# Designs tried in a protein design run: peptides against a protein of PDB entry 2C5K. Part 89

Target 1, 91 residues: chain A of PDB entry 2C5K
Amino acid sequence: EDPFQQVVKDTKEQLNRINNYITRHNTAGDDDQEEEIQDILKDVEETIVDLDRSIIVMKRDENEDVSGREAQVKNIKQQLDALKLRFDRRI

## One batch from the design tools (peptide; made by RFdiffusion4, then SolubleMPNN)

Design b2_p27_1_s2 (from b2_p27_1, 16 letters changed)
Fold by OpenDDE base, seed 2:
Parts: C-alpha cells; structure tokens; sequence
Structure b2_p27_1_s2 (fold): chain B 91 residues (1-91), chain A 27 residues (1-27)
C-alpha cells in the first residue's frame, strides 16, 4: 500500500469528474452541481500541497528517487490548470 | 475526495521527516 499513489489515483478521478462535468455543462451556472465542482477544484489544489510536501521530504533522502512522483504531480497540476481555465471561461 | 487517503499521506510524510531528522542528527 502506497498512500502517495492512492492520493494520486483519487485526485485523477476527481479531475476526470470535473472534465466530464465541463463537457456536459458548457454554460456557467446552468446546473446545481456547479458549486460542488468548484469545491472539488479547491480540494484538488489543497491535495497538491500535501503531494508536494511528501516529495520535498523524500528528496532529503539521497537514496530515494522522486522523479517519477514529481512527474505525476506535474501532470496533475497541468490537468488542474487546464480544467480551471476551461471552467472559468465558460459563458 | 477521500480525506482519509490524504491523512495517511500526511502521516507517512511526517514519519519520514522524523526519521530523516534523526539520521541527520547522528551524522
């Protein structure tokens, strides 16, 4: 069991949920789930802080390779930024 | 989001941080 990978998996599932919502709701404020999606976006941002902290601590151990985990978090950040942009620019 | 998973990550991170501090202290 790897808590880091479990969080990554959960976060990616939330990002997929947001992506699917945006695809179905291209108009802002057209659904009662709008606020819930905004809350999920915020939760993902906060979760990224915990993922980054984990990596920072692990990088202090010279025997650990965190490059794979860094790439995963980078990917999550890129997905989040893209989704935030798509979500916010809806008319 | 499953907050329990995030909490487990935080606990693991804190544990690792303490282990590193003890190693650095012994060097």
Amino acid sequence: as target 1 above (91 residues)
Amino acid sequence: MYKEKVEKLREETEKKEKELEEKEKKE
Scores: peptide ipSAE 0.636, ipTM 0.900, DockQ to the pose 0.883
Fold by OpenDDE base, seed 1:
Structure b2_p27_1_s2 (fold): chain B 91 residues (1-91), chain A 27 residues (1-27)
Amino acid sequence: as target 1 above (91 residues)
Amino acid sequence: MYKEKVEKLREETEKKEKELEEKEKKE
């Protein structure tokens, strides 16, 4: 079991949950779960800090290739930014 | 999100960092 990949998997599942919520709730403040979704967004942001730190440390080892992990985190950040934008654009 | 999994990642990161520090001291 790779802790990094497990965290990535869980993070992607949370992003998927947020995406599904936004598609069903296109009006801000119309649901009691909105605060929970906001909390999940913050949790993902904090988790990205831990993922980035892991990559930074691993890059100090010349025998490690982190290119794949960097791409995974980049993808997560892009998804998060897109979801945050969609979430904030709701009226 | 499961905080236990994030903690395992942090522990792995800290362990690797310590190993690297010891290696760098010997070089």
Scores: peptide ipSAE 0.636, ipTM 0.901, DockQ to the pose 0.891
Fold by OpenDDE base, seed 5:
Structure b2_p27_1_s2 (fold): chain B 91 residues (1-91), chain A 27 residues (1-27)
Amino acid sequence: as target 1 above (91 residues)
Amino acid sequence: MYKEKVEKLREETEKKEKELEEKEKKE
């Protein structure tokens, strides 16, 4: 079991959930789940802090290659930023 | 989100950090 990959997997599942929600709800405040979606966005942001910390620590070990993990976190950040933009631009 | 999995990640990170600190002290 790899805790890092498990967290990445769960984070991506949450991002997909948000993506699907935004697609179905292009108007702000039209659904009771909007607050839950906002909470998930914040949870993802906090989780990214933990993922980044893990990478920073692992980079101190010369025997570890973190390039793959860095790419995964970069991808998550890009998805999060895109979703935040779409979520905030809803009218 | 999945708090248990995040905690496992934090624990792994802290463990690795301690191992690195001990290695650095011996250098």
Scores: peptide ipSAE 0.635, ipTM 0.901, DockQ to the pose 0.878
Fold by OpenDDE base, seed 4:
Structure b2_p27_1_s2 (fold): chain B 91 residues (1-91), chain A 27 residues (1-27)
Amino acid sequence: as target 1 above (91 residues)
Amino acid sequence: MYKEKVEKLREETEKKEKELEEKEKKE
């Protein structure tokens, strides 16, 4: 079992939850779950820091190829940024 | 979020970092 891949998987699940919430709630402050979604957004940001740290350490080993992991984290960051923008633009 | 999995990742990262440090000392 790869801890990195487990974290990536869980992070993607959280991003999907946020996406579904935004789709169902286009008005800010109209739901009691909004604060929880905000917390999840922050948790994802913090998790990305841990993913990046893992990659940085692995890159110090010349025998490790982290290009695949870097691509995964890049994708997560792009999804997060898009969701944050959509969440903040709700009226 | 799944804090246990994040902690396992941190532990793996720390372990790898220590292994690299020991390797660098032997060079």
Scores: peptide ipSAE 0.636, ipTM 0.901, DockQ to the pose 0.881

Design b2_p27_1_s3 (from b2_p27_1, 15 letters changed)
Fold by OpenDDE base, seed 2:
Parts: structure tokens; sequence; C-alpha cells
Structure b2_p27_1_s3 (fold): chain B 91 residues (1-91), chain A 27 residues (1-27)
């Protein structure tokens, strides 16, 4: 089993959870779960650091192609940024 | 759990880095 792909999969699940929450809670401070969602956002942000580190290390191996993994992380970053923007713009 | 999977990734990364360092030193 590939730890990188497992993390990517779970990270996307976390992002989906955040997306669903924002859709149902368009007003800031509406419920007790907001802090949990904020924590998940931070966890994903920190996880991206670990994903990037793994790619950097893999790039040192000339026999490894990281383009696919880079694309996956880029997609996650884009999703995170969009969700952060939506979350922070709530009033 | 999510955190456990992240930790596994960190461990794999560290092991790979150590292996690469050894190979680079041998060249």
Amino acid sequence: as target 1 above (91 residues)
Amino acid sequence: SYKEKVEKLREETEEKEKKLEEEEKEK
C-alpha cells in the first residue's frame, strides 16, 4: 500500500467534509463544529507540507517520476485555497 | 486514522531520504 496515495485520498475526504459544512453553514459562528472545521483546515495545510516533502525526496531519485504526484498535490492545494476563501468570507 | 496515515508518509519519506543519502555517498 502506498502511504502517499492513502494520505491524498484521506485529505480529499477531509476537504469534502469541509465543503459540505460550508454549504450548510454560510454564516460564521453558527454552531459548535466551526472550530473543528478550522482545525481540519489547518491539519490539511500541514499535511500538504508532508506531501511536498515526500515529492522533494522522490525527485532526488532519477528513476522516479513525480509529475503525477505533483499534479495531485496541486489539485489538493487548489481545493484547499478555494475552501479557505469560502470559509473566511462567511459573515 | 488520518494522522496515522500522515505519520506513515513521514516515516516512508525519512527512510527513502536515508537510502538516497547512502547511495549518493557510495558514488
Scores: peptide ipSAE 0.649, ipTM 0.909, DockQ to the pose 0.939
Fold by OpenDDE base, seed 5:
Structure b2_p27_1_s3 (fold): chain B 91 residues (1-91), chain A 27 residues (1-27)
Amino acid sequence: as target 1 above (91 residues)
Amino acid sequence: SYKEKVEKLREETEEKEKKLEEEEKEK
């Protein structure tokens, strides 16, 4: 088991859930799931901190290559930023 | 759960950090 990859996988699933919600709800406060989606966004933000910390520690090991993991986290951050923008721009 | 997996990641990170610190002290 690789905890890092498991977290990445689950984080991407959460981002997909948010994406699907936004596409169905282009109006803010449309339903009672609004708060839950906001909580998921915050959870992902906090998870990214943990992912970054993991990478920072790995970088201290000269025998480890973190380039792949850095790319994964970068992609997650890009997705999160795009979703946050779309979520906040809803009328 | 998602939160449990995040906690496992934190634990792994802490263990790795401790190991690296121990190795550095030996130099």
Scores: peptide ipSAE 0.648, ipTM 0.908, DockQ to the pose 0.936
Fold by OpenDDE base, seed 1:
Parts: C-alpha cells; sequence; structure tokens
Structure b2_p27_1_s3 (fold): chain B 91 residues (1-91), chain A 27 residues (1-27)
C-alpha cells in the first residue's frame, strides 16, 4: 500500500481516538490516559511535518499530481487544530 | 505500527528525493 495513504489513514485513526477521549473526558486530569493522549497529539503534529515533506518532494517531479494529497493533509491539520483547542479548553 | 508506517513514509520520501537529485545532476 502507498505509504502516504497508510499514514493518512492511521493519522485519522489517532485523531478519532483523541476525539473520543475528549468526548468522554471533558475535564482535565480526569483519566490516567491523558498523558498518552497528549503524546498522541504531538505525534500527529510531527507526522504532519513528514506528510508535508513528502508532498514537497513529490512536487519536484513534474509527473506527479499532489493536489489530492494536499487536500488530505489540509483536512488533517484542521481536525488536529480543532481537537487541540477542545483538549486545551478542558477544565 | 503507526511509527513504522511513518518511518516507511520518511524512507520513501528520502529515496524519492535522492533519485530526483541524481536525475537533476545528470542533466
Amino acid sequence: as target 1 above (91 residues)
Amino acid sequence: SYKEKVEKLREETEEKEKKLEEEEKEK
């Protein structure tokens, strides 16, 4: 399978996990998994850098079309930003 | 695992970049 698409898929899975966690734990420090969730947030953030790098490199190849991949990463970034905001707003 | 998949992506990116650089040098 395409490494890029596999990473996108797994990243979305991580985001879903975070979303579910926030829904179940709207108060900070309410669960032992909070630190793990924070780590996942950072991992996703770092993964996005790798996704962007791959797109940048692909753009150097005139035979490659990255428009679809750029849209996918944009969507992931939007989801991450929303989740980070929700996570940080927890009291 | 997630990390392994990310590593595969990085490796693919690196290989692609090297290939492109080699092709550019050959021009």
Scores: peptide ipSAE 0.648, ipTM 0.908, DockQ to the pose 0.940
Fold by OpenDDE base, seed 4:
Structure b2_p27_1_s3 (fold): chain B 91 residues (1-91), chain A 27 residues (1-27)
Amino acid sequence: as target 1 above (91 residues)
Amino acid sequence: SYKEKVEKLREETEEKEKKLEEEEKEK
């Protein structure tokens, strides 16, 4: 079991939840779940910090290759940024 | 849960960091 990969997997599931919500709700403040979605967005942001910390520590070991993990986190950040933009642009 | 998995990652990171620090002291 790899804690890093488990977190990546669950984070992607959270991003999917946010994506599905935005698709169904194009009007801001028009649903009881909006606050929950905002909380999930913040949780993902904080999780990314933990993922980055893990990579930083792993990079201290010259025998470890972190390029794959860095690519995964980069992808998650790109997805989050896109979702945040879509969420904030809702009218 | 999601929170538990994040905590496990934090704990793993902390443990690895401690091991690295100990190895650095032995050099």
Scores: peptide ipSAE 0.647, ipTM 0.908, DockQ to the pose 0.928

Design b2_p27_1_s4 (from b2_p27_1, 16 letters changed)
Fold by OpenDDE base, seed 1:
Structure b2_p27_1_s4 (fold): chain B 91 residues (1-91), chain A 27 residues (1-27)
Amino acid sequence: as target 1 above (91 residues)
Amino acid sequence: SFKEKVEELRRETERKEKELEKKEAEE
């Protein structure tokens, strides 16, 4: 599997971990893993920058089609935004 | 690991960028 798709897969895995955590912890500061989850959120944000950069570079190559990759990153961004909102809304 | 895969992506992106720069300079 190419690096881009592997990163997408790993990013989705991280998002799933966050989703599961939020589901189990509706109260902020509920356990010692909250800081780790916050770090993962930040790591995903930074990873999205790297994904976008790779797409930008590929778009400079006339022989590359990045439409599918752009859709994948868009989906990841939507998931991240939803999870960030849910995470921050915890009391 | 996740971080290793991200680094691999960065390396690939950098490689591709250099190749494109070379190609564009030769055109």
Scores: peptide ipSAE 0.655, ipTM 0.914, DockQ to the pose 0.965
Fold by OpenDDE base, seed 2:
Structure b2_p27_1_s4 (fold): chain B 91 residues (1-91), chain A 27 residues (1-27)
Amino acid sequence: as target 1 above (91 residues)
Amino acid sequence: SFKEKVEELRRETERKEKELEKKEAEE
């Protein structure tokens, strides 16, 4: 099994959890889960660092194509940024 | 778990980095 793809999959599941939470809780401080969601946001942000590092290392191998992996990470970053914006804009 | 998978990725990345470093030194 490819650890990179597994991490991508798990990260997307975390993003989905955040999305579902925001949909149900559009007011800041609404429930006791908010801190947990904030922690997940930070965990995803830190995980992206590890994903990027993996890609950087792979790019040193001329026989490896990382374009697909770069696109996956880009997509995750876009989703994270959108969710962070939505989460932080809650009143 | 999610954290365990991230750690597995880190370990694999480190392994690959060391392999590449060795290969590059031999070229």
Scores: peptide ipSAE 0.656, ipTM 0.914, DockQ to the pose 0.943
Fold by OpenDDE base, seed 5:
Structure b2_p27_1_s4 (fold): chain B 91 residues (1-91), chain A 27 residues (1-27)
Amino acid sequence: as target 1 above (91 residues)
Amino acid sequence: SFKEKVEELRRETERKEKELEKKEAEE
């Protein structure tokens, strides 16, 4: 079992849900789900901290290569930043 | 759940950190 990859997978699923919501709701305060979406955004942001911590610890092990994991987290961060920008720009 | 998997990741991270700390102390 690899909890890191499972968390990455779940995080990406959450980002997709947010993306779909923004696409359907280009106006702020459109429905009662907006608060839930905001919570998911925050959860993803906090989860990234846990992912980064795991990488930092692994980097202390000379027998571990974390380049792939770093790339995955970087991609998630880029997606999150883009979604946050789109979410905040809604009128 | 998502939250449970995150907690599992945290536990694994802590375990690995302790193992590394022990190894580094022996060097």
Scores: peptide ipSAE 0.656, ipTM 0.914, DockQ to the pose 0.931
Fold by OpenDDE base, seed 3:
Structure b2_p27_1_s4 (fold): chain B 91 residues (1-91), chain A 27 residues (1-27)
Amino acid sequence: as target 1 above (91 residues)
Amino acid sequence: SFKEKVEELRRETERKEKELEKKEAEE
């Protein structure tokens, strides 16, 4: 598996972890893991930058099709935005 | 680890970018 797909896979696993945490912890600041989850959210945001950069570079190669990769990153961004909203709305 | 995979992606991107930069400069 190429590095891009591996990172996508790992990112989705992190998003899934965040989703599960939010479901179990609907109140802010009531768990010692909250800081870790916040760190994961930040890591995913930074990882998306790296994914986008890889796509931008690939687009410079006429022999590369990035449409599939762009769709994957778009999906990750949508998931992240939804999770961030849910995480921030916790009381 | 996740971080190691991200770093691997970064390194791959940088290598590809350098290769393309050379190619574009030669065109």
Scores: peptide ipSAE 0.657, ipTM 0.915, DockQ to the pose 0.954

Design b2_p27_2_s1 (from b2_p27_2, 14 letters changed)
Fold by OpenDDE base, seed 5:
Structure b2_p27_2_s1 (fold): chain B 91 residues (1-91), chain A 27 residues (1-27)
Amino acid sequence: as target 1 above (91 residues)
Amino acid sequence: SEEEKKKYKEKVQKLREETEKLEEKLE
């Protein structure tokens, strides 16, 4: 099992679930689900720090190519930013 | 779910531990 890929997979799944929720709820609400989403988004931000750290260390290993992993993290960051925009722009 | 959240954090912890071990090998 590759911990990096597992985290990437789970993170993307979390973001996709939130994206689907926002699609179904185009207006902001004051309920536990909205708060949970905010918490998950913060957790994802912290997870990205851990992913970046792992890449930084791997880049010191001449036997490892991190280009694919860097692209994956970049994609997650873009997905997160888009999700934040959708979440915050709701009335 | 809370169970999914727990598993997620466990996976993140495994990633962190793997990173630390690799870093030590490179020192």
Scores: peptide ipSAE 0.630, ipTM 0.921, DockQ to the pose 0.885
Fold by OpenDDE base, seed 2:
Structure b2_p27_2_s1 (fold): chain B 91 residues (1-91), chain A 27 residues (1-27)
Amino acid sequence: as target 1 above (91 residues)
Amino acid sequence: SEEEKKKYKEKVQKLREETEKLEEKLE
């Protein structure tokens, strides 16, 4: 099992779950679930750092192509940014 | 779930460790 792909998969699943929650809860609340989501989003941001570092190291190996992995991380970042915007704009 | 969170952190740690191993090999 490729740890990079496993992390990418799990990260996207977490973001999708949060997105589904926001769909069902379009108004901001002050409860434990809202705080948990904020914590998860922060964890994802930290995970992205680890993903980027992995790519940086792989780029040092001339035998490795990281274009696909870079695209995956870019997609996760876009998904995260969109989700954060959606989450924060709720009233 | 808490178990899912634990597994997620373990996977992230595995990624970090393999990154470090690769970096060491490249030195």
Scores: peptide ipSAE 0.631, ipTM 0.921, DockQ to the pose 0.944
Fold by OpenDDE base, seed 1:
Structure b2_p27_2_s1 (fold): chain B 91 residues (1-91), chain A 27 residues (1-27)
Amino acid sequence: as target 1 above (91 residues)
Amino acid sequence: SEEEKKKYKEKVQKLREETEKLEEKLE
């Protein structure tokens, strides 16, 4: 599997794990996991920058079609935003 | 886990490196 798809897969997996955690923990607690989740979310944001950069560079190659990859990154961004909202709205 | 996090970072780094290599070829 190519690096881009592997990163996409792992990123989505991390977001899904966090989403499941939030589902089990509807209220913000004094859990060390809360801080770890915040760190992971920040790392995902940085990863998205790397994903976008790879797409930008690939667009310069006339032999590459990045439409599918752009959609994947868009989906990850939407998932991240939704997750951040859920995470922050917890009391 | 910390091991998974490490592997994740390695995969991201691999992506970055391949991006840089491609960019160099396009220059």
Scores: peptide ipSAE 0.631, ipTM 0.921, DockQ to the pose 0.932
Fold by OpenDDE base, seed 4:
Structure b2_p27_2_s1 (fold): chain B 91 residues (1-91), chain A 27 residues (1-27)
Amino acid sequence: as target 1 above (91 residues)
Amino acid sequence: SEEEKKKYKEKVQKLREETEKLEEKLE
């Protein structure tokens, strides 16, 4: 029952699903799935903003350690960037 | 699926609410 961890988990799952899709579809298409992926990636970017904001607020609380959470968000950002690169490089 | 997207957005909203509550506490 940790909203932060739930969001992290679901975000990573979404990115993994997209990554698997790209693997199966190495050529860029002009269909609803391609457009939906673009939308999901944009939503993930917005979610990262929410995750970062959460960490910023937590840092104001002396009783909270955010080092682990910061690492998780960093990992998601890296995963997102790698996925964007794969998605955009398709011919 | 649409249901999964809905649940995802709900979880994001819960995160936002948690953040807001903590902000209020720290004021």
Scores: peptide ipSAE 0.627, ipTM 0.920, DockQ to the pose 0.902

Design b2_p27_2_s2 (from b2_p27_2, 17 letters changed)
Fold by OpenDDE base, seed 1:
Structure b2_p27_2_s2 (fold): chain B 91 residues (1-91), chain A 27 residues (1-27)
Amino acid sequence: as target 1 above (91 residues)
Amino acid sequence: MEEERKEYKKKVEELRKATEEKEKKLE
């Protein structure tokens, strides 16, 4: 598996972990992992920059097919935004 | 969790390096 798809997969896993955490901890500061979850959210945010850059570079090569990659990143962004909102809305 | 996060960071770094190498080849 190429680095891009591996990162997409790992990012999805991180988002899934955050989702599960939010489900179990509907109140802020309810667990000592709270800070680490916040760090993971930031990690994913930064990773999206790297994913986008990767796509931009690949689009410069006529021999590369980036079909579907932009949609994958878009989906990740949507998931991240939703999770950030849910995370921040916790009392 | 922290260990998984570290491995995640490593994979992201691999992507970054791959992107940089690809960009070099395009120049």
Scores: peptide ipSAE 0.700, ipTM 0.937, DockQ to the pose 0.859
Fold by OpenDDE base, seed 5:
Structure b2_p27_2_s2 (fold): chain B 91 residues (1-91), chain A 27 residues (1-27)
Amino acid sequence: as target 1 above (91 residues)
Amino acid sequence: MEEERKEYKKKVEELRKATEEKEKKLE
């Protein structure tokens, strides 16, 4: 099992859950899950630090190609930013 | 969601440990 790919998969799953929540809740604080969703957003932010660190270490190994992994993390960052914007724009 | 969140954090920890071990091997 590759822990990097597992984390990427799980992170995307968490982002999808957040996306679905936002589509169902266009009003801030209208559900008891609101705080948990905020916590998950923070979890993803922290996870990105760990993913980036993993890539930095891997780049020190000349036998490893990190281009694909960098693209995956970039995509996660873009999704996170979009979700944060949508989440914060709710009234 | 809370249990899923806990399992998520466990997987992140596994990544962190794997990263640390690889870093040690590169030193």
Scores: peptide ipSAE 0.702, ipTM 0.938, DockQ to the pose 0.852
Fold by OpenDDE base, seed 3:
Structure b2_p27_2_s2 (fold): chain B 91 residues (1-91), chain A 27 residues (1-27)
Amino acid sequence: as target 1 above (91 residues)
Amino acid sequence: MEEERKEYKKKVEELRKATEEKEKKLE
């Protein structure tokens, strides 16, 4: 499979995991998985840089259409930002 | 989930390598 699409899929699964965790854990630091979730958030943040870089390189090829990929990354960024906000506001 | 995170990072690395290869091809 296309590495880009594989990473997008896996990233969305990571975000879904974080979402489920936040739903089940409204108190910060009250679970052993807290640190792992923080690490996953960081992993996704760094992955977005790699996804964007991939798109930038693709855009150098006139035969490549990146509009769909840009939309996918935009969606991931929006999800991440929302989850970070929810994660950080927990008491 | 630590093992899943490791596999996730491996997939990200594959993307990074693919990007680098594409970049070299375009040069």
Scores: peptide ipSAE 0.701, ipTM 0.938, DockQ to the pose 0.819
Fold by OpenDDE base, seed 4:
Structure b2_p27_2_s2 (fold): chain B 91 residues (1-91), chain A 27 residues (1-27)
Amino acid sequence: as target 1 above (91 residues)
Amino acid sequence: MEEERKEYKKKVEELRKATEEKEKKLE
C-alpha cells in the first residue's frame, strides 16, 4: 500500500466530483449540496499541503525519486485552481 | 458524498502518519 498514490487517486476523484457538480449547477447556491462542495474544495487544498509535506520528507532520502510525485501534485494544483475559478464565477 | 468525504480524510491521515514515520526514520 502506497498512501501517497492512494491520496492522489482519491483527490482526483474528489476533483472529478466537483467538476461534475459545476457542470450540473451553473447557478451558485441553488441546492443543499453547495456547501458540501465548498467543503470538498477546502479539503483538497488541505490535502495538497499534506502531499507536499510528504514530498519534502522524501527528498531528504537520497534513495527516493520524487520527480513523478511532484508532477502529480502539480497537476492536482492546476486542476484545483481551474475548478475554483469555474466554481466562483457561477452566477 | 459525506461518507466518501470521511473516507477521503481517513486516507489523508494515513499519508500524514506515513510521512511522520518516514521523517522519524531519517532522524
Scores: peptide ipSAE 0.703, ipTM 0.938, DockQ to the pose 0.827

Design b2_p27_2_s3 (from b2_p27_2, 14 letters changed)
Fold by OpenDDE base, seed 1:
Structure b2_p27_2_s3 (fold): chain B 91 residues (1-91), chain A 27 residues (1-27)
Amino acid sequence: as target 1 above (91 residues)
Amino acid sequence: MEEEKEEYKKKVEELRKETEEKEKELE
């Protein structure tokens, strides 16, 4: 699989797992998973930078088709932002 | 979760390397 698509897929899977965790844990607890989730969210932010950079570079190559990649990254950003909001709103 | 996180990091690194190699090709 194309590295870009694999990273997109894996990123979405990680965000979905966190979303499922939040659904089961509506209150912030002293769970080691809470810190791990915060770390994952930061890693995803960095990954988005790498995805965007990849798009920019590939657009310079006339032989590469980046159609749809920007929309995919936008979707991930939206998912991340929604998840951060849910995570931070927990009491 | 930790194993999956490590695999994820490896895939992100693969993407980064691909991007860097492409940049070199375009120079």
Scores: peptide ipSAE 0.582, ipTM 0.897, DockQ to the pose 0.847; fails the geometry check
Fold by OpenDDE base, seed 4:
Structure b2_p27_2_s3 (fold): chain B 91 residues (1-91), chain A 27 residues (1-27)
Amino acid sequence: as target 1 above (91 residues)
Amino acid sequence: MEEEKEEYKKKVEELRKETEEKEKELE
């Protein structure tokens, strides 16, 4: 399997899980799960850097098909931003 | 979550390795 596509899939699943957690926990807490979510969000930000780097490098090789990858990363960035906003706005 | 997080990190590392190998090939 293409590592890029696997990471995209896993990243979106991570964000979806956090989104579901926020739905169940509409009030901000000070527990281990809240801290873990903050850590995961930071990890996703770092993963986006890795995804972007992968695209840049692969585009240097004409034999590599990177079609749609930039749009996929853009979609993840939008999902992350929306989730961060939702997480931070909790009372 | 912890087990899933470790699997996720492993996949991210695979991507990083692929990228690094490709960079080396392009040098």
Scores: peptide ipSAE 0.583, ipTM 0.898, DockQ to the pose 0.785
Fold by OpenDDE base, seed 3:
Structure b2_p27_2_s3 (fold): chain B 91 residues (1-91), chain A 27 residues (1-27)
Amino acid sequence: as target 1 above (91 residues)
Amino acid sequence: MEEEKEEYKKKVEELRKETEEKEKELE
């Protein structure tokens, strides 16, 4: 896999892990895992910026096929937003 | 999780490097 697809895959896996954690921990805790999740969510936000920049740069080269990449990033953004909402709504 | 997090960071860095290299190629 190219770096873009690897990062997309890894990012989705990170978000899925957090989603599973939230399912098991429906109340906000005061443990190290809560802080780790906040850090991961922040890292994913930064990663999305890197993914978007990659797309913008690759689009400048007519020989590069970026087909589907914008949709992939859009999907990750939606997944992140939904996850942040779930995380923040916990009592 | 720490090892997986570190590998994730490495892959993000690889993406950044690829992007930077492509930017230089396009100059």
Scores: peptide ipSAE 0.581, ipTM 0.896, DockQ to the pose 0.845
Fold by OpenDDE base, seed 2:
Structure b2_p27_2_s3 (fold): chain B 91 residues (1-91), chain A 27 residues (1-27)
Amino acid sequence: as target 1 above (91 residues)
Amino acid sequence: MEEEKEEYKKKVEELRKETEEKEKELE
């Protein structure tokens, strides 16, 4: 499988898992899972940089089709931002 | 969760390597 698509898939799945955790834990906790989630969110931010770099490099080759990849990354960014907001606004 | 996290990191590294290799091919 294309590493880009695999990373996109895995990133979205991780964000979905965190989203489900927040749903089950609507109040902020101070446990190991809360800290792990913060770390995962930070790792996803770094992954987005890697995804964007991949797009930029591949676009330099006219033989590569990167159609839709920018939209996929944009969607992940939006999902991340929404999730961070949900995570931070918990009381 | 830790196992999934490690597999995720491996895939991200694979993406980085692919990007770096492609960048070198374009030089």
Scores: peptide ipSAE 0.578, ipTM 0.896, DockQ to the pose 0.860

